# Peptides against a protein of PDB entry 3T7K, part 70

Target 1, 248 residues: chain A of PDB entry 3T7K
Amino acid sequence: KAEKILARFNELPNYDLKAVCTGCFHDGFNEVDIEILNQLGIKIFDNIKETDKLNCIFAPKILRTEKFLKSLSFEPLKFALKPEFIIDLLKQIHSKKDKLSQININLFDYEINGINESIISKTKLPTKVFERANIRCINLVNDIPGGVDTIGSVLKAHGIEKINVLRSKKCTFEDIIPNDVSKQENGGIFKYVLIVTKASQVKKFTKLINDRDKNETILIVEWNWCVESIFHLNVDFTSKKNVLYQKK

## One batch from the design tools (peptide; made by RFdiffusion4, then SolubleMPNN)

Design b2_p15_1_s4 (from b2_p15_1, 6 letters changed)
Fold by OpenDDE base, seed 3:
Parts: C-alpha cells; structure tokens; sequence
Structure b2_p15_1_s4 (fold): chain B 248 residues (1-248), chain A 15 residues (1-15)
C-alpha cells in the first residue's frame, strides 16, 4: 500500500532521520504511514537506545522531558523538528493531486524554536557538557522530584560518570563523594558537587563539608542548573542562576 | 497521528 501511494512521485527524498518523539504523537502512527516514513529514510523509535544512533528529536517546543534532555546528548543531534514536519509530509503524500515530480518539504522550515545551529554544533563536540565542565562525580539527594533514576540517567547521558544518591535525613560527611577530576587549568574544578532540593539541605551539607574539609571547593545547585546547562550545552560558572551555594 | 500534548504519557521533569 505504501509503495502504491509513493508511486505518484518521480523522486523520493532520503531524509536520513533516526528519531524519537516527545510531547507529540503519543498514539503513534499507523502501519502505512510508518512504511511511508521508512521509505523516505525516517525511522521513529519508541525509546532512546545508544545502539540506534539517534540523530533527531520531534517536539512542539523545548521540553523538560527525559527524551528531550537526552536528545541533546545525541552524537550528533542533526535535527530538532516540530511534529508539523511529519504532518505536512504525510498530508502531501496522501494528497489526491496529480503526479508530482518531488516532495516539497524542507526540514529547515520546521526547526524547534530555541534549538539553533549553535546548539546543534555543540552536539558534534567529542565531549559531553558536564565532562567539559569537569563534573564527573556528583551527589544527588534522594528526594529529588522526578526520581533519582530518571534524573541520574539524564545526567549520565551528558557526561556525569558517577551519581551518588544521598539519603538527605540520614547522610553524614562520609556519604558525600568527591568529584574526582584531575586539575585542569581551564575551568572551575569543584571537589564537591551536589544537587539538592531544599535550603535545609544546603545548610546541612555545607556544614558537614566545611567542618570536615574546611578549605575545599563546593558547588551546590538545584536541578534547574543542570537543565539550563543541558539546554545551552554549556556550563556557565559565572552565572548565579540556580546556584544555591558556591565556594571557590 | 496527532501532535496533541499528553503530559501524562510523556511528562516534563519538575523543578
């Protein structure tokens, strides 16, 4: 059926997209449309797997979903597109108009607002955003909204190697892990990096660390600090936004 | 295929 539908075109594009969807197409696609998309070099996956070499995200806008945040770690992310790309494409293909020479849909017309070439270019870098920021090991409080598994998975996708989960009410200084990175000349290296949710946790952890390791560097941030860093694919250590405590 | 938003199926991570 897909072949018959596509036979009306003299030439078919190959978009070469391996994509996931977020904030759209929750009901999926029918079998015919999936086959049509496949013939056009568009493959849509249900979940993110590294083995699939995903290069595209479909979303109506920038979202704080697990899929969207992880898509910015693709190697590279080639396209971040609005769902209207697929909608318009399928509409054109299913049209009962006479034989068309080609499909007239340009990917660049469907870019997600806020995901520009500067962001896309950074996904071509050999390093991940937190790797570039010398953040390898972090401490994460166990009561973080969204759950430690989901948050941890996103952070790992962006170059954090070790996630230490802190039981906020019961943790001691010995439970806090250092950020084990070699001193590099470029960029602030913090010995202790923590993601917390409450002011009481800031007070607790700063006291624990300062009492036992008085002269060490500390960075305590909220989850939004990580999200903003991901959305920009850059850590700005000059910004105080979403930073709860910083000791250089 | 609908482009409708269903946050119950694909939720944004909270602040």
Amino acid sequence: as target 1 above (248 residues)
Amino acid sequence: ASSEWDPSVDPELPD
Scores: peptide ipSAE 0.560, ipTM 0.921, DockQ to the pose 0.895
Fold by OpenDDE base, seed 4:
Structure b2_p15_1_s4 (fold): chain B 248 residues (1-248), chain A 15 residues (1-15)
Amino acid sequence: as target 1 above (248 residues)
Amino acid sequence: ASSEWDPSVDPELPD
């Protein structure tokens, strides 16, 4: 059926998209449309798997969804596109009235606002955002909204190798893991990196660390610090935004 | 296929 529909076109583009959708197309696509998209080099996956070599995200705007955040870790993210790309594409293909010899839809016309070439270019870097920031091992409180698994998965996608989950009410100093990275000459390395949800946790962890490991560097941030770092594909250590405690 | 966003199915991670 898809072949018959596409037969009216003299040339078919190959978009070469391996994509996931977020904030759109939650009902999926019918079999015919999936086949049409496949013939155009557009493969849509339900979930993110590294083995699929995903290079595209469909979303109406920048979202704080797991999929969107992880899409910025694609190697590379080639395109971040609005769902209207697919809608207009399928509409044009299914149109019986227009004797269209060619599909006239340009990917570049459907870019998500705020995902610019600067962001896309950073996804071509050989390192992940937190790797570049010398953040390898973090401590994450167990009561984080969104859950430690989801948050942890996003962080791992962006170069965090080890996530230590802290039971905020019961943890001791011995439960806190150091950020085990080699000192780079010019890079501020924080020995302890923690993502917390409450001011009380800041007080607790700063006390525990300072009492047992004096003069060590500490970074305590909110989840939003991570999100902003991901959205920019850069960690700005000069910003105090979403930083709850910093000791250099 | 809908371009509409359903946060119940595809939630944003909270602040």
Scores: peptide ipSAE 0.561, ipTM 0.921, DockQ to the pose 0.916
Fold by OpenDDE base, seed 2:
Structure b2_p15_1_s4 (fold): chain B 248 residues (1-248), chain A 15 residues (1-15)
Amino acid sequence: as target 1 above (248 residues)
Amino acid sequence: ASSEWDPSVDPELPD
């Protein structure tokens, strides 16, 4: 069926997209449209797997979904596109009135607002955003909205190697793990990095650390600190936004 | 194909 539909075109583009969708196409695609997209070099996956070598995200805008956040860790993210790309593409293909001998859809016309070439270029870097920031091991409170598994998965995609989940009510100093990174000469390294949800947790963890490991560097942030870092593919240690406690 | 979004199956992570 797809071949018959595409036969009217003398030349077909190869977009070379391996994509996931977020915030769009929740009902999926029919079999014919999937086949059409596949013939145009557009393969849509349901889930993110490293083996699939994903290079594209479809979303209407910047979203705080797991898929969107993880897409910024693709190697590289080649395209972040609005769903209208697919809609317009399929519309042209299915149009009987269109006398076009070729498909005239340019990927660059469908970029997600706020995902510019500066962001895309950073996905080509050999390191992940938190890796560049010397954040390897973090402590995450167990009561974080969104769940430790989802949050942890996003953080790992962006270069955090170890996520220690803290039971906020029962944890002791011994439960807190240090951020074990090699001392780079020019980078601020925090020995303890924690993601928390409440001011009471800040008080608790700062006390535990300061009582047992005096004069160490501490960074306590909200989840939004991580999100902003991901959206910019850069950690700004000069910003106080979403930082609950910092000791240099 | 619809560009509609169902947040129940594809939620944004909360603040």
Scores: peptide ipSAE 0.560, ipTM 0.921, DockQ to the pose 0.898
Fold by OpenDDE base, seed 5:
Structure b2_p15_1_s4 (fold): chain B 248 residues (1-248), chain A 15 residues (1-15)
Amino acid sequence: as target 1 above (248 residues)
Amino acid sequence: ASSEWDPSVDPELPD
């Protein structure tokens, strides 16, 4: 069926998109439309897998979804597009009224607001955002909204290698892992990095660390600190935003 | 293809 529909065009574009969708197309696509998209070099995946070499995300806007946050870790993210790209494309293809010899849809007309070339360029870097920030091992409280698995998966996509889940009510100093990074001469390295949800956790962890490992560097942040770092593909250590405790 | 968003299956992560 797709071949018959596409036969009216003398030339078909190859968009070369390997994409996921977030905040749109929850019902997916029918078989014919998937086939059409495939013939145009658009492959849509249900989930993010590194092996698929994803390069595109469809979303109506910047979102705090797992997929959107992970899309900023693509190598590279080539396109962040509004769902209207697919809608207009399929509409044009299914249109019987217009004697269309060519498909006239430009990807650049459908860019998501706020995903600019600066962000796209950073996805071409050989390192991930937290890797560049010398954050390799973090401690994550078990009561984090969104769940430790989802949050952890996003953090790992962005270069955190080890996530230690802390049981906030029962944890001791021995349960807290250090951020094991080689001392680079020019980078502020925090020995202990923690993501917490409550002020009581800040008090607890600062006490535990300071009582047992005096004079060590500590960074305690909210999840929003991570989100902002991901959205900018940069960690700003000069900002106090979403930082609950910092000891240099 | 529906461009509608279902937050139940594709939620934004909370603050």
Scores: peptide ipSAE 0.558, ipTM 0.921, DockQ to the pose 0.899

Design b2_p15_2_s1 (from b2_p15_2, 5 letters changed)
Fold by OpenDDE base, seed 3:
Structure b2_p15_2_s1 (fold): chain B 248 residues (1-248), chain A 15 residues (1-15)
Amino acid sequence: as target 1 above (248 residues)
Amino acid sequence: ELKSGGIDESELLPD
């Protein structure tokens, strides 16, 4: 059926998209539309797997979803597109209007607002955002909204190698792991990096660390610090936004 | 007609 529908075109584009959707197309696609999209080099996946070499995300806007945040870790993210791309494409294809020689849909007309070439270019870098920031080992409180598994998965996608989950009520200094990175001359290396949810945790962890490991560097941030870093694909250590405690 | 649908709030990570 898809072949018959596409036969009216003398030339078919190959978009070469391997995509996931977030905040759109919850009901999926019918079999014919999936076949059409496949013939145009558009493959939609239900979940993110590294082996699929995903390069595209469909979303109505920038979203704080696991899929959207992880899409910024694609190698590279080629396109971040509005769902209207698929809608308009399928509408054009299903149109009974005269023999169209070509499909006239430009991907660049459907870019998600705020995902610009600067962001796309950073996804081509050989390193992940937190790797570039010399953050490899972090401490994450167990009461983080969204859950440690989801948050941890996003952070790992962006170059954090080790996530230590802290039981905020019961943890001691010995439960806190150092950020074990080689001393690089030009980057502010924090020995202890923590993601927390409450001011009481800041007081607790700063006391524990300062009492036992004096004069060490500490970074305590909110989840929003990580999100902003991901959305910009850059860690700005000059910003105090979402930083709860910093000792350089 | 294909519709994009709405944003499922359950997919949004908390602030």
Scores: peptide ipSAE 0.362, ipTM 0.892, DockQ to the pose 0.918
Fold by OpenDDE base, seed 1:
Structure b2_p15_2_s1 (fold): chain B 248 residues (1-248), chain A 15 residues (1-15)
Amino acid sequence: as target 1 above (248 residues)
Amino acid sequence: ELKSGGIDESELLPD
């Protein structure tokens, strides 16, 4: 059926998209439309797997979803597109009135606002955002909204290797892991990096660390610090936004 | 007609 529909076109584009969707197309696509999209080099996946070599995300806008945040870790993210791309494409293909010899839909017309070439270019870097920031091992409180698994998965996608989950009420200094990064002479490497949710946790962890490991560098941030870093694909250590405690 | 649908708030990670 898809072949018959597409037979009216003299040439078919190959968009070469391996995509996930977030904040759109919750009901999926019908079989014919999936076949059409496949013939146009558009493959939509339900979940993110590294083996699929995903290069695209569909979303109405920048979203704080697991899929969206992880899409910024694609190697590279080629396109971040609005769902209207698919809608307009399929609409054109299904149109009986248009004696269109060619599909006339340009990917660049459907870019998500705020995902610019600067962001896309950073996804081509050989390193991940937190890797570049010398953040390898972090401590994450167990009461983080969104859950440690989801948050942890996003952070790992962006170069954090080890996530230590802290039971905030019961943890001791010995439960806090250092950020095992080789001391580069000139780099502001934080020995302890923590993501927390409450001011009481800041007080607790700063006390525990300072009492037992004096003069060490500490970074305590909110989840939003990570999100902003991901959305910019850059860690700005000069910013105090979403930083709860910093000791250099 | 294909619709993009809405944003499910449950999919959004909290602030």
Scores: peptide ipSAE 0.364, ipTM 0.892, DockQ to the pose 0.903
Fold by OpenDDE base, seed 5:
Structure b2_p15_2_s1 (fold): chain B 248 residues (1-248), chain A 15 residues (1-15)
Amino acid sequence: as target 1 above (248 residues)
Amino acid sequence: ELKSGGIDESELLPD
């Protein structure tokens, strides 16, 4: 059926998109439309897997979703597109009234607002954002909204190798892992990095660390610190935004 | 007609 529909076009574009959707197309696509998209070099996946070499995300805008945050870790993210790209494309293809011999839909007309070339260019870097920031091992409180699995998965996509989940009410100093990174000559390394949800945890962890490992470097942040770092694909250590405690 | 379906707020990670 898709072949018959597409036969009216003299030439078919190859968009070369391997995409996921977030905040759109919750009901998916019918079989014919999926086949059409596939013939145009558009493959839509249900979930993000590294093996799929995803390069595109469809979303109506910048979103704080797992998929959107992870899309910024694609290697590279080539396109962040509005769902209207697919809608308009399929409308044009299914239209019997359009005497068009060619598909005239340009990807660049459907870019998500706020995902600019600066962001796209950073996805071409050989390192991930937290890797560049010398954050390899973190401590994450178990009561984090969104759940440790989802949050952890996003953080791992962005270069955090080890996530230690802390039982916030029961943990001791021995449960806290150091951020084990080689000292680079030009970069400050925080020995302890923690993501927490409330001020009581800051007080607890700062006390535990300072009592047992005096004069060590500590970074305690909110989840929003991570989100902002991801959205900018840069960690700004000069900013105190979403930083709850910092000892250099 | 294919629709985008809008934003599912349940997909949003909390602040």
Scores: peptide ipSAE 0.364, ipTM 0.892, DockQ to the pose 0.919
Fold by OpenDDE base, seed 2:
Structure b2_p15_2_s1 (fold): chain B 248 residues (1-248), chain A 15 residues (1-15)
Amino acid sequence: as target 1 above (248 residues)
Amino acid sequence: ELKSGGIDESELLPD
């Protein structure tokens, strides 16, 4: 059925998209439309898997979803597109207007607002955002909104290798892991990096660390610090935004 | 007609 529909076009584009959707297309696509999209080189996946070599995300705007945040870790993210791309494409294809010998839809016309070439270019870097920031091992409180698994999965996608989950009420100094990174000559390395939710946790962890490991560098941040770093694909250590405690 | 649908707020990570 898809072949018959596409037969009216002399040439078909190959968009070469391997995509996930977030905040759109909750009902999925019918079989014919999936076949059409596949013939145009557009493959839509339900979940993010590294083996699929995803290069695209469909979303109406920048979203704080697991899929959107992880899409910024694609290697590279080639396109971040509005769902209207698919809608307009399928509308054009299903149109009975005989005069369309070609599909005239440009991907660049459907870019998500705020995902610019500067962001896209950073996804071509050989390193992940937290890797570039010398953040390898973090401590994450167990009461983090969104859950440690989801948050941890996003952080790992962006180059954090080890996530230590802290039981905020029962943890001791021995439960806190250091950020074990090789001394790079010019990078501010924090020995202890923690993501927390409450001021009481800041007080607790700063006391535990300062009492047992004096004069060490500490970074305590909110989840929003990580989100902002991901959205910019850059860690700004000069910003105090979402930083709860910093000792250099 | 294919619709993009809405944003599922349940997918949004909290602030």
Scores: peptide ipSAE 0.361, ipTM 0.892, DockQ to the pose 0.889

Design b2_p15_2_s2 (from b2_p15_2, 7 letters changed)
Fold by OpenDDE base, seed 3:
Structure b2_p15_2_s2 (fold): chain B 248 residues (1-248), chain A 15 residues (1-15)
Amino acid sequence: as target 1 above (248 residues)
Amino acid sequence: SLSSGGIDESLLLPD
């Protein structure tokens, strides 16, 4: 059926998209439309897997979803597109009235606002954002909204290798892991990096660390610090936004 | 702030 529909076109584009969707297309696509998209080089996956070599995200705007945040870790992210690309494409294809010999939809017309070439270019870098920031091992409180698994998965996608989950009510100093990175001469390396949710946790962890390891560097941040870092694909250590405690 | 957050929170940019 897809072949019959596409037969009216003398030439078909190959968009070469391997994509996931977030904030759109919750009901998925029918079998015919999936086949049409496949013939046009558009493959839509339900979940993110490294083996699929995803290069595209569909979303109406910048979102804080797991899929969107992880899409910024694609190698590279080639396109971030509005769902209207698919909608308009399918609409044109299913149109019986237009004796169109060619599909005239340009994906560049459907870029998500705020995802610019600067962001796209950074996804071509050989390193991940937190790797570049010398953050390898972090401590994550167990009561984080979204859950430690989801949050941890996003962080790992962006270069954090080890995530230590802290039981905030029961943890001691011995439960806190250091950020084990080689000291680079000119880079601010924090020995202890923690993501917390409450001011009480800041007080607790700062006390625990300072009492037992008095002269060490500490970075305590909110989840929003990570999100902003991901959206910019850069860690700005000069910014105090979403930083709850910093000891250099 | 991700899956457990409200729909609105998931649509918002960080401030």
Scores: peptide ipSAE 0.025, ipTM 0.643, DockQ to the pose 0.138
Fold by OpenDDE base, seed 1:
Structure b2_p15_2_s2 (fold): chain B 248 residues (1-248), chain A 15 residues (1-15)
Amino acid sequence: as target 1 above (248 residues)
Amino acid sequence: SLSSGGIDESLLLPD
């Protein structure tokens, strides 16, 4: 049936999109529309897998969802598009009134606001954002909203190799792992990196570390620090925003 | 900031 519908067009575009959706298309697509999209080189996946070589995200706007955050780790993210692209595309294809011999929809007209070429270009870099920032191992409190698995998954997608989950109430100094990165001659590497949710945790961890491992560098941030870093695909160590404690 | 564009102040939104 999809083939019959598309037969009216002399030429079909190949959009070459391997996409996930977030904040849109909760009801999915009917079988015919999926087939139509597939014939146009648009494949929509339910979940993110590295093997699928995803290159596109559909979302109404910038979102703080797992899928959206992970999409910025795609290699590369080619397009971040509004769902209206699909909507308009399908409308045009199903239209009986339009004597259009050609699909006239440009991907660039549907870019998500705030995801510009500068951001997209950074997804072509050979390294991930936290890798570039020399953050390899982090400590994550177990009571983080969203759960350690989801948060950890996002962080790993962006270059963090090891996530140590801390039981905030019971943890000791021995439970805190160092950021195992070779010191650069010019400094700038934090030995201890922690993501926390409460001020009490800041007090606890700073005390534990300072008492047992004096004069070491410490970075304690909230989740928003990570989010901002991901959205910019850059860690700004000069910013105090979302930094709860820093010892250089 | 790009993160402020999220309608929800939650740390992580569901899909």
Scores: peptide ipSAE 0.042, ipTM 0.723, DockQ to the pose 0.119; fails the geometry check
Fold by OpenDDE base, seed 4:
Structure b2_p15_2_s2 (fold): chain B 248 residues (1-248), chain A 15 residues (1-15)
Amino acid sequence: as target 1 above (248 residues)
Amino acid sequence: SLSSGGIDESLLLPD
């Protein structure tokens, strides 16, 4: 059926998109449309797997979802597109108009607002955002909204290698892991990096660390610090936004 | 924040 529908076109584009969707197309696509999209070089996956070599995300706007955040770790993210791309594409294909020579839809007309070429270009870098920031090992409190698995997965996608989950009520200094990275000449390295949710945790962890490991560098941030870093694909250590405690 | 809330099963919001 898809072939019959597409036969109306003399030439079909190959978009070469391997995509996930977030905040759109919750009901998925019917079999015919999936086949149509496939013939146009558009493959939509339910979940993110590294083996799929995903290069595209569909979303109505910048979202704070696992899929969206992880999409910025694609190697590279080629396109971040509004769902209207698919909608308009399918609409044109299903149109009862006479034989069209070409599909007249330009991907660049459907870019998600705020995801510009500067951001896209950074996804081509050989390193991930937290890797560039010399953050390899972090401590994550167990009560983080979204869950440690999801949050951890996002962080790992962006270059954090080890995520130590802290049981905030029971943890001791020995439970806190250091950020084991080699010092770079011009880069600030924090020995202890923690993502926390509340002020009481800041007090607790700062005390534990300062009492046992004096004069060490500490960075305690909110999840939003990570989110902002991901969206910019850059860690700004000069910003105090979403930083709860910093000791250089 | 650059991010907006959305409707998705994987929505991540801070406390």
Scores: peptide ipSAE 0.025, ipTM 0.682, DockQ to the pose 0.235
Fold by OpenDDE base, seed 2:
Structure b2_p15_2_s2 (fold): chain B 248 residues (1-248), chain A 15 residues (1-15)
Amino acid sequence: as target 1 above (248 residues)
Amino acid sequence: SLSSGGIDESLLLPD
């Protein structure tokens, strides 16, 4: 059926999209439309797997979903597109107007607002955002909204290698892991990096670290610090935004 | 800020 529908076009575009969707298309697509999209080089996956070499995200806008955040770790993210791309595409294809010799849909017309070429270009870098920031090992409190698994998965996608989960009520200094990164010439490596949710945790962890490992560098941030870093694909250590405690 | 402009305040949104 898909072939019959597409037969009216003299030439079919190959969009070469391997995509996931977030915040849209919750009901999925019917079998015919999936086949149509496949013929146009658009493959939509349910979940993110590295083996699928995903290069596209569909979303109505910038979202703080796992899929959206992880899409910025694609290698590269070629396109971040509004769902209207698919909607308009399928609409044109299903149109009974015989006179359409070609599909007239340009991907660039459907870019998600705020995801510009500057962001896209950074996904072509050989390193991940936290890797570039010399953040390899972090401490994450167990009461983080969204759960340690999801948050951890996002962070790992962006270059954090080790996530140590802290039981905030029971943890001791020995439970806190250092950010084991070789000193680069540019400096700015924090020995202890922590993501916390409460001011009481800041007080606790700063005390534990300062009492036991005096004069070491500490960075304590909230989740929004990570999100901001991901959305910009850059860590700005000059900003105090979303930083709860910093000792350089 | 890309993260604040019209984005849900939720720390993590469901897919």
Scores: peptide ipSAE 0.038, ipTM 0.718, DockQ to the pose 0.116

